Peptides against a protein of PDB entry 6TME. Designs and how they scored, part 99

Target 1, 324 residues: chain A of PDB entry 6TME
Amino acid sequence: NRLKRAYIALQAWKKAFYSDPFNTAANWVGPDVCSYKGVFCAPALDDPSVLVVAGIDLNHADIAGYLPPELGLLTDVALFHVNSNRFCGVIPKSLSKLTLMYEFDVSNNRFVGPFPTVALSWPSLKFLDIRYNDFEGKLPPEIFDKDLDAIFLNNNRFESTIPETIGKSTASVVTFAHNKFSGCIPKTIGQMKNLNEIVFIGNNLSGCLPNEIGSLNNVTVFDASSNGFVGSLPSTLSGLANVEQMDFSYNKFTGFVTDNICKLPKLSNFTFSYNFFNGEAQSCVPGSSQEKQFDDTSNCLQNRPNQKSAKECLPVVSRPVDCS
Target 2, 324 residues: chain A of PDB entry 6TME as posed
Amino acid sequence: NRLKRAYIALQAWKKAFYSDPFNTAANWVGPDVCSYKGVFCAPALDDPSVLVVAGIDLNHADIFGYLPPELGLLTDVALFHVNSNRFCGVIPKSLSKLTLMYEFDVSNNRFVGPFPTVALSWPSLKFLDIRYNDFEGKLPPEIFDKDLDAIFLNNNRFESTIPETIGKSTASVVTFAHNKFSGCIPKTIGQMKNLNEIVFIGNNLSGCLPNEIGSLNNVTVFDASSNGFVGSLPSTLSGLANVEQMDFSYNKFTGFVTDNICKLPKLSNFTFSYNFFNGEAQSCVPGSSQEKQFDDTSNCLQNRPNQKSAKECLPVVSRPVDCS

## One batch from the design tools (peptide; made by RFdiffusion4, then SolubleMPNN)

Design b2_p14_6_s3 (from b2_p14_6, 4 letters changed)
Fold by OpenDDE base, seed 3:
Structure b2_p14_6_s3 (fold): chain B 324 residues (1-324), chain A 14 residues (1-14)
Amino acid sequence: as target 1 above (324 residues)
Amino acid sequence: MPYPGLIPPPDRSP
């Protein structure tokens, strides 16, 4: 009996709660699991006469606890949303039995350990949100082999390089922000055909920006701020026909910020502050446009306010990194 | 969505 298995799983989970401040699981009593708060049933896909647990939504419940292995008994679950809780520990490997998993949101919790590789076992996964946790270690390259619509990894402890497989991703939104990623952005990034938003904020990324970024024609948001990027901005950025928000602030960029970038047709906000740019086109000057907002603060620009001192600029500007 | 009648909860923006 599928509902009986669900009952066992849900009761085990209730037992794994250390705190339920909103009494979310107060009605988790008895065999009628479909009446449980945050539990959603649907007709089984293989037999419409059978009712199964198809979804869990415990978002914003502030529940403290862990995910017990018995959750693997919820084999019919396609939606698992438990964000904004205080769940700790690791994602159980037993969840590999949830072969219908479509959306998995464990964001804003206290999960630890390596990337939950069990997510890679779900053949139909479309949405993965693990942001705002304490996941650590390397990002498995296989994540980008998944046909995901969105990949939220931000605010974790992930390390190492961004996998070259990123170019295989079909995701429209990818967040790497606020991790410990290092190395260069892979050149394969330009192959991300469906990418709309990508954020690299607050990592240890370095090197030159790959020219292939300019191939991201559908990108509306590109944020590479707060890293260690060097060199000039790629001239190919003129290809970002749909970019609206672009942020390169808090890096070590040098060179000239060109008209071709600042005149991008959809550009509404371009922040390139806190770098070592030694020149900018007139179109890049803050206040030059009513339709576009620019920030050129703390660069090596002549005749601009709030720039770095010559002492700070000269050592960097005189030794530009050649990205060619 | 594998279950036609199942509506996912609202998602958060990045």
Scores: peptide ipSAE 0.363, ipTM 0.898, DockQ to the pose 0.618
Fold by OpenDDE base, seed 1:
Structure b2_p14_6_s3 (fold): chain B 324 residues (1-324), chain A 14 residues (1-14)
Amino acid sequence: as target 1 above (324 residues)
Amino acid sequence: MPYPGLIPPPDRSP
């Protein structure tokens, strides 16, 4: 019965393919769905004597098509990996029936519409990758209430502010890069106790960096480049004991880059170029360390190469933003 | 993971 439902779903999906360049679905014929390329069966969790479709892996198949609602019949699927295809349309609401969903990867496709709220309905979801699509609108705050290990949202069309619920996230990796997020980074960010990597690159984020960033003790990668951040770097950044890669480039930061930041013990790369910093400690100077790489290009630094002109600097540096 | 060993873990690098 379960495999029959899977057969119906998979045949409906095959019919929804516009192009299958590698003939991935060529063997998708007949009732033996467990022999289908990219279909993986396992004993059912509730009855080990019953074989069910437990996973789909169509990664890198370059398939053009859409996800039909009949995919909701794949009720035993825990792993759904279809990255690097050309699937379009929306994620079907019928996928709410896939209550065992554990890993959902639809990255590098052509999906559109709002955030796929069906992903929020999966109680056991641990990995969500929707990057490199055309998802739009607001990010649901509830995404960060889920016990996710990784949240990949980058390269979409998401707008509005980052939800304050971000502090509730247990994710080790979160990417916001290359969206249209605006507003400030929430102060609650410091509560992300398991965070290793966070990427904000290429959004419309603004305001001062919250002091609470310094509480992210496990962070190895912090990239806030290509935004509209203002003010000085928080002194609390000295608390980033494990940060290896840090990027604040292409913002509107001002003030002095301190020793406390540049001497972070695990810091390997620190890029603060293309800002309006008017001073830096000697430890921040490119070439000052063999173990650390710095980039101070295009700031308002004195006696450094490749800096902004006084004409560009004066209007900004003379009007420092108070982040207190 | 509900089905151990079913599919290799995804690449979790950004």
Scores: peptide ipSAE 0.348, ipTM 0.889, DockQ to the pose 0.844
Fold by OpenDDE base, seed 5:
Structure b2_p14_6_s3 (fold): chain B 324 residues (1-324), chain A 14 residues (1-14)
Amino acid sequence: as target 1 above (324 residues)
Amino acid sequence: MPYPGLIPPPDRSP
């Protein structure tokens, strides 16, 4: 019965393919769905004597099509990997029936519409990758209430603010890059105790960086480049004991880049170019260390190459934003 | 994973 439902689902999906350039679904014929390319079966968790479709892997198949509602019949699927295709439309709400969903990767497709709230219905979801799509609108705060290991949201059309619930996230990796997020980074960010990598690149984020960033002791990658951040770098950044890659480039930061930041023990690359910093410690100077790379390009630094003109600097540097 | 060893590992690279 379960495999029959899977057959119905998979045949409906095959019918929903507009193009299958690698003939991935060429063998999707007949009732033996476990032999289908990209379909993986396993003994059912509730009845080991029953074989069920446990996973889908169609990564890199370049398939054009959509996800039909009949995919909701794949009730035993825990892994759904269909990245790097040309699937379009919306994620079917019928996928709420896939209560075992553990990893959901629809990245690098042509999905549209709001955040796929069906992902919030999966109680055991650990991995969510929806990057490189055309999802739009607000990010639901509830996403960070999920016990996710990774949250990939980058390269979409998400708007509005980052939810304050971000501090509840247990994810080690979170990407917001290349969306339309606006507002400030929530102060609750410092509560992300498991965070290793967070990327804010290329949004419309603004305001001062919250001091609470310095509480991210496990963070190895912190990229806030290409936004509208203002003010000085928080002194609490000296607390980033494990940061290796840090990028604040292409913002509107002012003030002095301190030794306490540039001497971070694990720091490998620190890019603070294309801002309005008016001073830096000697430890921040590019070439000052063999172990660390710095980029101070296009700031308001004296006696450094490739800096902004006085004309560009003076209006900003003379009116620094107070973040206190 | 719910189905250990029976399903290909995911690509989680950022």
Scores: peptide ipSAE 0.374, ipTM 0.896, DockQ to the pose 0.738
Fold by OpenDDE base, seed 2:
Structure b2_p14_6_s3 (fold): chain B 324 residues (1-324), chain A 14 residues (1-14)
Amino acid sequence: as target 1 above (324 residues)
Amino acid sequence: MPYPGLIPPPDRSP
């Protein structure tokens, strides 16, 4: 019965293919779905004598098509990996029936519409990759209430603010890059216990950086480049004991870049170019260390090459934003 | 992983 439902689902999906350039579904014929390319069976968790479809892997198949609602019949699937295809449309709500969903990767496709809220219905979800699509609208706050290891949201059309619930996330990696997020980084960011990498690149984020960033003791990568951040760098950034890669480039930061930041013990690369910094410590100067790389290009620094003109600097530097 | 022996694809890096 369970494999018969899987057969119906997989045949409906094959019918929903517009193009299969590698003939990935060429062998998707007959009732033996466990022999289908990209379909993986395992003994059922409730009855080891019964085989069920446990996983789908169609990564890099370049298939054009859509996800039909009949995929909701794949109730035993825990792994769903279909990245690097040309699937379009929306994620079917019928996937709420896949209660064992553990890893969901639909990255690098042509999916549209709002955030796929069906992902929030999966109680055991650990990995969510929806990057490189055309998802739009607000990010649901509830995404950070999930016990996820990684959250990949980059290269979409998400708008609005980053939810304050971000502090509840247990994810080690979170990417917001190349969306349309706006507003401030929530102060609750400092409560992220397991964070190793966070990327905000290429959004419309603004305001001052919260002091609570300095509480991210396990962070190795912090990239806030290509936004609208203002004010001075928080002095609490001296607490980032494990940061290796830090990028604040292409913002509107002002003030002085301090020794306490540039002398962070694990820091390998620190880019603060294309801002309005008016001073830096000697330890921040490019070439001052063999172990660390710095970029101070296009700031308001005196006696440094490739800086902004006085005409560009004076209006901004003379009116520093107070973040206190 | 809910299924013993089911190995996910390795492509999970950012």
Scores: peptide ipSAE 0.365, ipTM 0.898, DockQ to the pose 0.647

Design b2_p14_6_s4 (from b2_p14_6, 6 letters changed)
Fold by OpenDDE base, seed 5:
Structure b2_p14_6_s4 (fold): chain B 324 residues (1-324), chain A 14 residues (1-14)
Amino acid sequence: as target 1 above (324 residues)
Amino acid sequence: MPYPGLIPPPDLTP
């Protein structure tokens, strides 16, 4: 009996709660699991006459505890939303049995360990949110082979390079922000044909920006701030016909910020502060447009306010990195 | 979505 298995799983989970400040699981008593708060049932896909647990939503419950292996008994679950709790430990491997998993949101918890590779076992996964945890280690390249709509990885402890397989991703939104990613952005990034938003904020990324970024014609948000990028901005950025928000601040960029970038047709906000740019087009000057906001603070620009000193600029500007 | 009409929707809060 599927509901019996679900009962076993849910009772094991309740037992794994250390704290339930909102008494979310207070009604998790008895065999009628479909009445449990945060448990959603539906007719089984293979037998409409059978009721199964199809989803879990415990978002914002502030529950402290862990995920016991018995959760693998929830084999009919397609939605698992448990964000904004205090769950700790690792994601159980037994969740591989949840072959219908479609949306997996464990964001804003206290999960630890490596990337939850069990997520890679779910053939129908479309939404993966593991942000705001303590996941560590390498990002498996296979994550981008999955047909995901969104990939939220930000605010973790991921290290190593960004996989070249990123170009295979069909995701519209990808966040890498606030991890420990290093190396260059792969050139394959330009192959992300469905990309709307990508965020690299606050990593250890370095090198030159790949020219292939300019192929991201659907991108509306591109944030590469707070990294170690060097060289000039690629001229191919003029191809970002739909970019609205662009941030390159807090890097080590040099060179000239061109009209072709600052006059992008949909550009609303372009922040390139805290770099070593030594020139900008008039169209890039803050206040030059009523429709666009620019920030050129703390560069090496002449006749602009709030710039770096000559002492700070000269060593860097005089030795520009050639990205060609 | 495997289950038609399954609620709740995902939480997309930033």
Scores: peptide ipSAE 0.318, ipTM 0.872, DockQ to the pose 0.634
Fold by OpenDDE base, seed 4:
Structure b2_p14_6_s4 (fold): chain B 324 residues (1-324), chain A 14 residues (1-14)
Amino acid sequence: as target 1 above (324 residues)
Amino acid sequence: MPYPGLIPPPDLTP
């Protein structure tokens, strides 16, 4: 009996709660699991006459506890939303049995350990949110082989390089922000055909920006701020026909910020502050446009306010990195 | 979504 298995799983989970400040699981009593708060039932896909637990939503419940292995008994679950809790430990490998998993949100918790590779076992996964946790180690390249709509990885402890497989991703939104990723952005990034938003904020990324970024014609948000990028901005950025928000601040960029970038047709906000740019087109000057906002603060621009000193600029500007 | 009409939708808040 599927509901009996679900009962076992949910009771094991309730037992794994250390704190339930809103008494979310107070009604988790008895065999009628479909009446449990945060539990959603639906007709089984293989037998519409049978009810199964199809979804869990415990978002914003502030529950402290862990995920017990018995959760693997919830084999019919396609929706698992448990964000904004205080769950700790690791994601159980037993969740590999949840072959219908479609949306997995464990964000804003206290999960630890490596990337939850069990997510890779779900053939139909479309939404993955593991942000605001303490996941660590390398990002498995296979994550981008998944047909995901969104990938939220930000605010974790991931390290190493971004996999070259990123170009295979069909995701519209990808966040890497506030991790420990290092190395270059893969050139394959230009192959992300559905990308609308990508965020690299606050990592240890370095090297030149790949020219292939200019192929991201659907991107509306591109944020690479707070990294160690060097060299000039690629001229191919003029190809970002739909970019609205672009942030390259807090890097080590040099060279000239071109008219072709600042005149991008959909550009509303372009921040390139806290770099070592030594020139900018008139169209890039803050206040030059009423429809666009620019920030050129703390560069090496001779005729602009709030710039770095010559002493600070000279060592970097005199040694431009050739990205060709 | 495997289950038509399954509620709730994902939380997409930043």
Scores: peptide ipSAE 0.309, ipTM 0.867, DockQ to the pose 0.663
Fold by OpenDDE base, seed 2:
Structure b2_p14_6_s4 (fold): chain B 324 residues (1-324), chain A 14 residues (1-14)
Amino acid sequence: as target 1 above (324 residues)
Amino acid sequence: MPYPGLIPPPDLTP
């Protein structure tokens, strides 16, 4: 019965393929679905004598098509890996029936519409990758209430603010890069106890950086480049004891880059180029260390190469944003 | 992972 439902689902999906350049589904014929390429069977969790479809892996198959609602019949699936295809349309709501979903990777496709809220219905979801699609609209706050190890959202069309619930996330890696997020980074960011890497690259984020960033003791990568951030760097950044890669480039930061930041013990690369900084400590100067790489290009620094003109600097530097 | 030893692992390639 369960394999019969899987057969119906997989045949409906094959019918939904517009192109299969590698003939991945060529052997998707007959009732023996466990022999299908990219289909993985296992003993059912509730009855070890019954074989069920436990996983789908069609990564890198370059298949064009859509996900039909009949995929909801794959109720035993715990891993769904279909990255690097050309699937279009929306994620079917019928996938809510896949209550064992543990790893969901639909990255590098052509999916559209709002955030796939069906992912929020899966109680045991641990891995979510929806990057490199055309998802749009607001990010639901509930995404950060889930016990996810990683959250990959980059290269989409998400808008609005980053939810305050971000502080509840237990994820080690979170990517917001290359979306249309706006507003400030929430102060609750400092509560992300397991965070190792966070990337905000290429959004419309603004305001001052929250002081609470300095509480991220485990962070190794912090990239806030290519946004609209203003004010001085928080003095609390001296608390980032494990940061290795830090990028604040292409913003509107002002003030002085302090010795306490540039001497962070694990810091390997610190890029603060393309801002309006008007001073830096000697420890921040490119070439001052053999172990650390700095970039201070295109700021308002005196006696440094490749800086902005006085005409560009004066209007901004003379009116510093007070973040206090 | 709910299924012990289920293959394949997630694709973490960039």
Scores: peptide ipSAE 0.316, ipTM 0.871, DockQ to the pose 0.604
Fold by OpenDDE base, seed 3:
Structure b2_p14_6_s4 (fold): chain B 324 residues (1-324), chain A 14 residues (1-14)
Amino acid sequence: as target 1 above (324 residues)
Amino acid sequence: MPYPGLIPPPDLTP
C-alpha cells in the first residue's frame, strides 16, 4: 500500500522535527496522510484508482529538523517544496527512489555537505532550488546535463571552477552568486540557448571574460559583479541585444568602455563601477541618457568624479592584461 | 508537471 509507505515516511519525518513553531504537523496523526497539512495527494499515474502522495509543501513553516531516510518511501512525490525552514543535515540518498521528482525546493534551510547528487538521479527534474544553504565542494558537471528550467545555487559554499558543461544547460535562469567559485567563466557559456538571467555575484572568478558571452542573445540580466575579472570588456558584448541589466562592478577590468556596449538597445542599467577603466564613451557617462542608468564610480577615468587616485590606477592601468 | 493540476506551484520568491 503506497499510502501506508507514505504514512511511515511522514511519521518518521515528524519524529525528525526538533521544532514546529506553527504546529504545521499537528494534524499529522493517523493513516489518512492525504489530510495532513502540506501533503497533497493525487491519483497515481500508473493506476488512477489508487491515491498517492504526489506533493509536499512545507514552505515557510520555520521547522527545525532533518530529512530522515524514510522519506525515500514517498516514491510518488513529484513536488517537494520545503523552503524557508531550518532543516539541517544532508539530503538523503534514499530520495533517489522518488523517480517522479519534478520540482525540488530546499532553499533557505541549513543543509550542509556536498552538492546533493541525488538530484542528478531524477530523470524528470525541471526545477532545482538549493540556494541559501551551506552546501559545499565542487559543483557536479552533470547538473547542466539536466533539462532544468532554473538552477538556483546562490548563497552556498560551493568551490572550484564552473563546469564547462554549463553550455549544455537549457535553463533560463542560473544563479552562482555568493559562493566561492574560482577560475574563468567557461567559453561554452555562449552555447546556453535559453539563458535569460545569469548571476555570478560575489565569487572568486577571475581571468578575462570570454568573447562567447556575446552569443547570449536572449540574456536580459548579466551580473558578474564582485569578482576578480581582468582585462577589457569583450567587444562581442555588442551582441547582447536583449540585455537590460548588466553589472561588472567590483572587478579589475581595464581599458575603454565602448559605445557599442553602452548603446545596447535594451540596456536599462549598466554598472561598471569599482574597476580600473581608463576611458569611457560619452554614451556611457552617467546622466547622458534618460532611459539608461550608468555608474562609473571608482575607476581610472579622467575628468569624472569619485575616481581612484593616480597612485591606485597607475600600477594596474600601466600593465593591462591582454585577453587576446 | 507529471500530475495534471497538482497544487501548489513553486515558490519563486527571492
Scores: peptide ipSAE 0.313, ipTM 0.869, DockQ to the pose 0.629

